Peptides against a protein of PDB entry 8HF1. Designs and how they scored, part 294

Target 1, 320 residues: chain A of PDB entry 8HF1
Amino acid sequence: NVMLYATKPTEVMVSFPHQEQVLTVTRLISAEIEKFYVSLDLMNIGVQPIRRSKSLQCLRDPSKKSFVKQLFNDFLYQMKEYGIYAASIAIISLIVEFDIKRRQAETLSVKLMHRTALTLCEKIRHLLVQKLQDMTYDDDDDNVNTEEVIMNFSTPKVQRFLMSLKVSFADKDPKDICCLVFVERRYTCKCIYGLLLNYIQSTPELRNVLTPQFMVGRNNISPDFESVLERKWQKSAIQQFRDGNANLMICSSVLEEGIDVQACNHVFILDPVKTFNMYVQSKGRARTTEAKFVLFTADKEREKTIQQIYQYRKAHNDIA

## One batch from the design tools (peptide; made by RFdiffusion4, then SolubleMPNN)

Design b2_p29_2_s1 (from b2_p29_2, 10 letters changed)
Fold by OpenDDE base, seed 2:
Structure b2_p29_2_s1 (fold): chain B 320 residues (1-320), chain A 29 residues (1-29)
Amino acid sequence: as target 1 above (320 residues)
Amino acid sequence: EIPEEEFPEEDLKKFEEAEKRRQELLEKE
């Protein structure tokens, strides 16, 4: 029971400046998605058979439109919260999902809907990649995966996160590292994983130090063929982390779902702590003697974040 | 209080440079 032992990790805050300015490409992409939603609402998909999914929680919209909108809304969130570099990785996940759903489509109308969504994702990918290439001053080096490009096209939150990783882990023994990174959304795990792979590869001090993995919560996995692959991936990722073949795990609300991970020496909370359970469970993983619990907050929200953490600390002490 | 993470001056300079470049990109649009 993680609640029974008062873990005393060193709590640290990392403040980042609020980003008010939005790139023109981000505005263009948002407008294209909004136009697509209007078109999607006008699409006649017909009556789809109500497959009773045994998991009551995913209201499969029988029209499948709500799922399409959810994926694009998650993409828009990632683009806003993590930047256009992260968005260039996130859009690939949408392309894969819509291609699978297009191939699995039982009706022509559903196939056309997923095809239209896929075409939009390909357009978005092109816009993002083009913008990332505009920073490569050297016409000859098409490599958009440099430390410079990653940093310049990431939000201040992600910039501070990457530097906090560098400061924390540069030139350390990989065996001495057991790190968790908590994010709010399941799709963010894949996006930040891809970003970290590229950043670590571009950062000599981290290249042989950090080996990232990601895990996604079980409750959000649809009971289709993708869910079997995702379940296999989760088991493999967790096992690699337990065996020390991976030393950094990116996770969402996974701990709330009863997935147990070992005691860690570093816990990063990249997104705002929205629940008491998330606070207790994530903090409860920082169990080593020198464990750090790092929180990221916008400067504008610093006071609110501190107050929320104080409330969670009080509530935890009242239960312990 | 929750202490703020202290970054080395070299890393702070890299933040300032990255932010400057980001602003220059936003101004060129």
Scores: peptide ipSAE 0.336, ipTM 0.842, DockQ to the pose 0.757
Fold by OpenDDE base, seed 3:
Structure b2_p29_2_s1 (fold): chain B 320 residues (1-320), chain A 29 residues (1-29)
Amino acid sequence: as target 1 above (320 residues)
Amino acid sequence: EIPEEEFPEEDLKKFEEAEKRRQELLEKE
């Protein structure tokens, strides 16, 4: 029971400027997705079987269309919250998912729907990669995975996160690092993982220091939609982190599912802490004597965030 | 109080330069 341990990590806040301005490429991509939704609503895919999972009281529309819209809405969220560099990685996950769903399609209409979604993802990928390349002055270095490109095309939140990692872990012994990064959404884990791999590879001070892994919470919606591959990967990722083969784990809602992760010396909360349980469980992983608990907040929301953390601290002390 | 993370001045300058470049890019669009 994570609530029983009075962990006293050092809580630190990292503020970042709120950016309201949006790149033209982001507006274009959003408009293309909206046009696709109109087209998707016109597609006749037939009646989809309602798989009643006994555990879900919510009539989540088992519509294969709703799932497609969810993936694109999650992509739009990643692009907005983490920037177009993270979006260029996130779109690959959609491509893989839609290709799997296209191959698994029971009907030609469903196959066509996933093919159309896949074609849009390839267009989005091209638009993102082109915009990343437009900033590389060197015609000879097709490498969009430089520290400069990652930083320039990441949101202020992600920039501050990457710098916080650099400051925290530059030239340290990998064995002395046990880091958790908490994010709100499952798809964020994979795009931030890909971003971190590229950033670590481009940052000499973090090369051979940080070995990232990610872990996605079980989709409570349907254990049938969690691919056997995702479950195997999740088990492997946890084992690598336990064995010290990975020293940074990106997590989404994993603690709510009772996945036991070892005591860590660093816990980063990249997204807003929305629940008391998330606060207690994430903070409860920072168990070493010098453990740090790092919170990221927009400057405009700093005061609200601080007040929320004080309320959670008070509530935790009243239960302890 | 929750302390703010202190970044090196060099890293802060890189942030300011990156923000400035983003603003300049956004103004050109």
Scores: peptide ipSAE 0.337, ipTM 0.859, DockQ to the pose 0.738
Fold by OpenDDE base, seed 5:
Structure b2_p29_2_s1 (fold): chain B 320 residues (1-320), chain A 29 residues (1-29)
Amino acid sequence: as target 1 above (320 residues)
Amino acid sequence: EIPEEEFPEEDLKKFEEAEKRRQELLEKE
């Protein structure tokens, strides 16, 4: 029980400016997704036979339309919260998922639905990559993965996060690093992982210092939705982190699900701390003597964030 | 109290440059 650990990590806050202005490409992509939702709602995919073995999610939406919308909504969130560079990575996960679902489709109508979603994802990918290339002279995919492109097309939150990593870990011994990065959403783990791989490769001071991994919590709604591949990846990633072959782990609410990871010296909370449990569990992983617990907040929400953390500290001290 | 992370001046300049470039990209649209 992480609640029993009186951890006293150094809590640090990183503020970032709120951006109201949105790129035209982001507006175009959002509009294309909204048009797709209208089209999706008009699609007659028929009543899928409810097999007793179908997961609770398949029972909730026999049409699988809600799942398609969820993936696009998660993508839109990532594009907004992390920027178009992160979105260019996130869209690949949707492409992979919709291609799998298209191939696994039991009906022609469901196959067509996933094919249409896939076609939209490819269009979105091209729009994103084209916009990233506007800053590059060459059409090479490697040229869009520079520090400059990553920084320019990332949100202020992500920029501050990347620089906080650089400041924290530049030229350090990899063995002295045990870092957790907490994100709210499951799909963000893989997106931020891909972003970090590219950033680390573009940052000489980190290239041989940070070895990232990601883990995604078990889908408590249905273990049947966890691909055998995802479970194998999760087990491998956790093992690599335990063995010191990875020193930075990106995770969602996985620690709430009883995944035991080692004591860490750094914990980054990239997304807002929305629950007391998230606060206690994430902070409870920063257990080394000089552990840091880094919070990211928008400037406009700084005071509210501070007050919330003080409330959580008080509540933790009252229970401990 | 929760201290704010202090960034080196070089890193602050990179933020300002990145923000300026984003602003220039937004203004061109």
Scores: peptide ipSAE 0.350, ipTM 0.876, DockQ to the pose 0.758
Fold by OpenDDE base, seed 4:
Structure b2_p29_2_s1 (fold): chain B 320 residues (1-320), chain A 29 residues (1-29)
Amino acid sequence: as target 1 above (320 residues)
Amino acid sequence: EIPEEEFPEEDLKKFEEAEKRRQELLEKE
């Protein structure tokens, strides 16, 4: 029973310009990943022994190649949707994951596959960091984590999001803030978390005001790959948010999985609301009298977004 | 209707500057 405490949050929209042009570094990285996919398809990894209890997952990818492609596809999505600064953080998560998988590899061929993926990630990281450094005119300030670098190498969506946070929370009492940030993909939670840590550290008005955490949904596709560390992190992050030790939580479909979080005064929807369930669940967390529900949309998609929200409002009122 | 978020003029200027720099970066490539 989601007790619909009937305080309808104020719905607000933030529009951002659409950009079709991409940086040369983004094109180079995409081409290197595509080249890697060709190489990956040619790799003979052999049939992994199907442990009987895991029949459904082993049927989807006996070679573990699809998982490697999924991680790089998620990275490419993050680079496109959030920019190259966010991508520089996202690639670190791939490095960590491929290094773990390389160490856990049961066969030399699987070990080599993950090593090759890891080598590509290190190359991508170097290309991204180099491009971030090209804007620091002062060769002596190796700090790529300035507000300026973050803003200039973020997409218009992320720029608007960061400024919306600054406007909303600058110099406020941390105890008065309970903020959720919804993103579409689980890997985006960690990427945006890392970006926010750097942005908050570079923004005096948000320093000691915002304490971010992130939570990711249970990996329904491969619960076996949910490291004990990820599960521990998720539990700790949720507990910190419940205890008020964190006041901003980045999440994906985790709320759909029955993870209960407290009522919030701010809910940001950073990515498009694709489902009625996402709309109801995310909006249903904004339960205070002055709660805000903030939607981000490209200017070209503004009208379509508005119409979709009206349909969701109508459908929600017909059920309530 | 869903209202648009109102940003302070200083933040709007930062958006314009960031967008200008982004366009300049895209044009130089």
Scores: peptide ipSAE 0.358, ipTM 0.888, DockQ to the pose 0.784

Design b2_p29_2_s2 (from b2_p29_2, 10 letters changed)
Fold by OpenDDE base, seed 2:
Structure b2_p29_2_s2 (fold): chain B 320 residues (1-320), chain A 29 residues (1-29)
Amino acid sequence: as target 1 above (320 residues)
Amino acid sequence: EIPEEQFPPEEQEKYEEALKRRQELLEKE
C-alpha cells in the first residue's frame, strides 16, 4: 500500500510564463482539422456491426468517427500544450494509427474515412516540418532535431522542463537516477518520449546519463492487434526500467491502473494534477532519501495549483 | 508553502534567452 510509507519527498514548484500567442501554422492546422470534422460529419459510413468490446469503458462509436475525432483532439492538445516540435512527433502516431485502421477497414466507406484522415495527417506533418526547417538558418543542415530547434518550437512549459532535467541530471551517474515523468494523456507519453530522445542526443551533458522509456495505461488500449503490441511494449519498458536499463519513465495514469514501479528519487509532474489518486500514487513513488517531487505550473495557475495540492495533502493526511 | 525551485543563474539566463527567441519567432509571423 503506497499510502502507508509516508516518506516525505521534497516538494518543489517550477513556474513557467503563460504564452497566449500561437504560430500561424498552429492556427492553420486547427482550421484544417475543424474543416475535416465538418467533412467527417457528412460522411456516410453506414451501420457498423456493434462489436461488444468486453471493456465497457471505451464506447467504440460504431461509426468509428468518435475515435478519429479523439485522435485529432489529442493531437490539438499536444500541439497547444507542448508546441509544434512535439506536434511533429505526435502526428506520426496518428499517421500510423490511421494507416492501420485503413488497412483493417471492413467497408469501403470506413477505408475512405481513414484515408481522408491520413491525408490530412500527412498535410499537417508537411506544414510542421516545413516550419521547423524554415528556422534552420544554415541551408545545408536539414537537421530539425537540434537543441535550439527543440527549445525554440517548444512551449515555455516544455522549455522549463528540459532545463530542469539538464540542471537535475547533467553529468550524473545514470545508476543514481530513477526518474518518473507524469503527463495527463496517454498519447503525450510517446510524444514527450520522442522529444526527450532528440533533446538528450543533442545535449552532451545528458547523452550518456538519461535513458528514457514510456508506459501507457492499459484501460485505453483497444483489444485489437495494436493492443497486443502496446502491451508487449509496456511490459518491455517496465522491465527495462526495473532492470536499470532505463532510468527515466514517462507515464500517465498508469499507477492508478495498478502498475507498480520501484521507488524513485525524482518525480516530475509535467501536467496539472487532476486527481487525488494521481497525486498520492505519483508522490508515493518519490520514496528514496532526498527524493524530489517537482510540480510544473504556469505563473497564472500557480495559486490554483498550490491550493489544489494543499487540498490533496489534507485529504491524504485524513486517510493515513 | 511549496518552494520555487532555484536554478543556477547561467541556466536561468539560457532559459530566458530561449523564451526570447520563441517570442521573436511568434512576432516575425
Scores: peptide ipSAE 0.656, ipTM 0.964, DockQ to the pose 0.751
Fold by OpenDDE base, seed 3:
Structure b2_p29_2_s2 (fold): chain B 320 residues (1-320), chain A 29 residues (1-29)
Amino acid sequence: as target 1 above (320 residues)
Amino acid sequence: EIPEEQFPPEEQEKYEEALKRRQELLEKE
């Protein structure tokens, strides 16, 4: 029971400026997704079987259309919250998912729906990659995975996070690092993982220091939608982190599901802490003597974030 | 209180430069 351990990590805040301005490519992609939703609503895919999972009281529309819209809405969230570099990685996950769903399609209409979604994802990928390349002055280095490109096309939150990792872990012994990174959404884990792989590879001071991994929570909506591959990968990722083959783990809500990870010396909360359980569980992983619990917040939300953390601290002390 | 994490001045400057470059990219569009 994570609540029973009075962990006293050093809690610190890392602020970043809120930027409301959006790249033209982001606006274009958003408009293309909206046009696709109009087209998707006109598609006749027939009656989809309502899989009643006993555990979900919510009539989540078992519509294969709703799932497609969810993936694109999650992509739009990644693009907004983490920037177009993270979006260029996130879109690959949609491509893979829609290709799987296209192959698993029971009807030609559903197959066509997933094919249309896949075609849009390839267009989005091209637009993102082109925008990343337009900033590489060197015609010879097709490598969009430089530290500069990653930083320039990441949001202030991600830029600040990457800087915080560099400052925290540059030239350290990999064995002395046990880091958790908490994010709100499951799909964020994979795009931030891909971003970190590229950033670590482009950053000499972090090469051979950080070995990232990710884990996603069980999709409570349908254990049937969690691919056997995702479950195997999750088990492997956790085992690698336990064995010290990975020293940085990106996770979303995974601790709510009782996945036990080792005591960590660093816990980064990249997204706002929305629940008391997330606060207690994430903080409860920072158990070493010098453990840091790092909260990322926009400057505009700093006061609200502080007040929320004080409420969670009070509630935790009233239960302990 | 929750203290603000303090970064080395050189890394803070690089961050501010990265923010500035991002802002300039947003303004050129």
Scores: peptide ipSAE 0.655, ipTM 0.964, DockQ to the pose 0.776
Fold by OpenDDE base, seed 4:
Structure b2_p29_2_s2 (fold): chain B 320 residues (1-320), chain A 29 residues (1-29)
Amino acid sequence: as target 1 above (320 residues)
Amino acid sequence: EIPEEQFPPEEQEKYEEALKRRQELLEKE
């Protein structure tokens, strides 16, 4: 019995300042979404026949309006928490989703609803891209994907996260890296993935060092809306990470759903740890001898974060 | 206690500059 002394990971904290100010474009986009919600509430799309599958589906808005609002609310959250650069990537996911829903619409009224949502997403995308371009003083370099643009239009949290990745992994051997990045929301996984692809491509020290992937939890609320493509992507991404073809995995509550991932040497908690289960599972992946467990916190929330982690440590020790 | 992560001074300075640039962008609007 080789008692693999599960070396407890080194827990560290990374603080970032809170900035309350928001860009005018963020306010404009929020106002356009609120205006759209008023219009959406006035849309008569009829009662969709509830397919009587016995599951928790009974709580869904039969109008499908709640799903549209959820996607825009998740977008607004990402824009607030990660910045307008991340939002420019997040909006593409909404465009894809609403275009799929528009094509799959069984009624003209539902088709029109998704078309209206799609039109708003294209307007939002234009506003975001325009604002990202306004900083490129050189009209000739249409490349909004520079390190500078990414940093300037990212929140202090994301700026600190990107710096932490650069410091942690610059010029390292890709085989020596096994990194998890935990985020709160499933849609954030894809958004941060897209941001990291662009950041890594613009950062020579990380180019050919980090190969990111993302995985999203199974949509327990709507397994029927998990596209065959999303399920295929999830399986492929997990397999690439297991095979070492990817060395950074962005995930949310996926580990709570029983998806097993290998032991990692780095675990980054980008968003607040809201549950004991998330703490135990994420920390439980940092299993190598020199494993690092990194917590991101706003300066104003530092003490609260520390106290929460102490409570989780205590609770974990009482169960172990 | 949970220690604060220490960064190289050069990278910390770049971060502070990036924070400053972001703040200046927010104030110009």
Scores: peptide ipSAE 0.663, ipTM 0.966, DockQ to the pose 0.780
Fold by OpenDDE base, seed 5:
Structure b2_p29_2_s2 (fold): chain B 320 residues (1-320), chain A 29 residues (1-29)
Amino acid sequence: as target 1 above (320 residues)
Amino acid sequence: EIPEEQFPPEEQEKYEEALKRRQELLEKE
């Protein structure tokens, strides 16, 4: 129980400017997704036979339309919160998922639905890659993965996060690093992982210093939704982090689900701390003597974030 | 209290330049 640990990490805040302005490509993609939702609502996919073994999600939406919308809504969130570079990575996960669902479709109508979603994802990917290439002279995919492109097409939050990683870990011994990065959403873990791989590869001071991994918590709603591949990945990633073969772990609410990771010297909270449990669980991993607990916040939300953390500190002290 | 993290001036400047470049990309549209 992490609540029992009197952890006293150094708590620090990193602010970033809020920017409301969005790229035309972001607006275009959002409009294409909204048009797709209208089309999706008009799709007659029929009543799917409720097999008793179908997961609770299949029971909630026999049409599987809600799942399609959820993936696109999560993508839209990532594009907004992390920028179009992160979105170019996130869209690949949707492509993979919709291709799997298309192949696994029990009916032609469901197959067509997932095919239409897949075609939209491929269009979105093309639009994103084209926009990333506007800064490059060459059409090479490697050219869009430069530090400059990553930074220019990331949100101020992600830019600040990458800078904070560079400052924190440049030219350090990999063995002296045990870092957790907390994000709110499961799909963000993989997106930020892909972004970090490219950023680290483009940053000489980090290339042989940081070895990232990601983990996604068990889908408590249905273990049957966890692909055998996802479970194997999670087990492997956790083991690599325990063995020191990875020194940076991106995770969501995984620690609330009882996944035990080692004591860390750095904990980055990239997204807002929305729950007391998230605060206690994440802070409870910063257990080394010089551990840092870093909170990222928009300037406009700074005061609210501080007050929320004081409330969580008080609540933690009242229970401890 | 929760202090603001202090960054080296050279890295803060790089961040400000990255913000500026991002803003210029937004303004060109």
Scores: peptide ipSAE 0.651, ipTM 0.964, DockQ to the pose 0.742; fails the geometry check

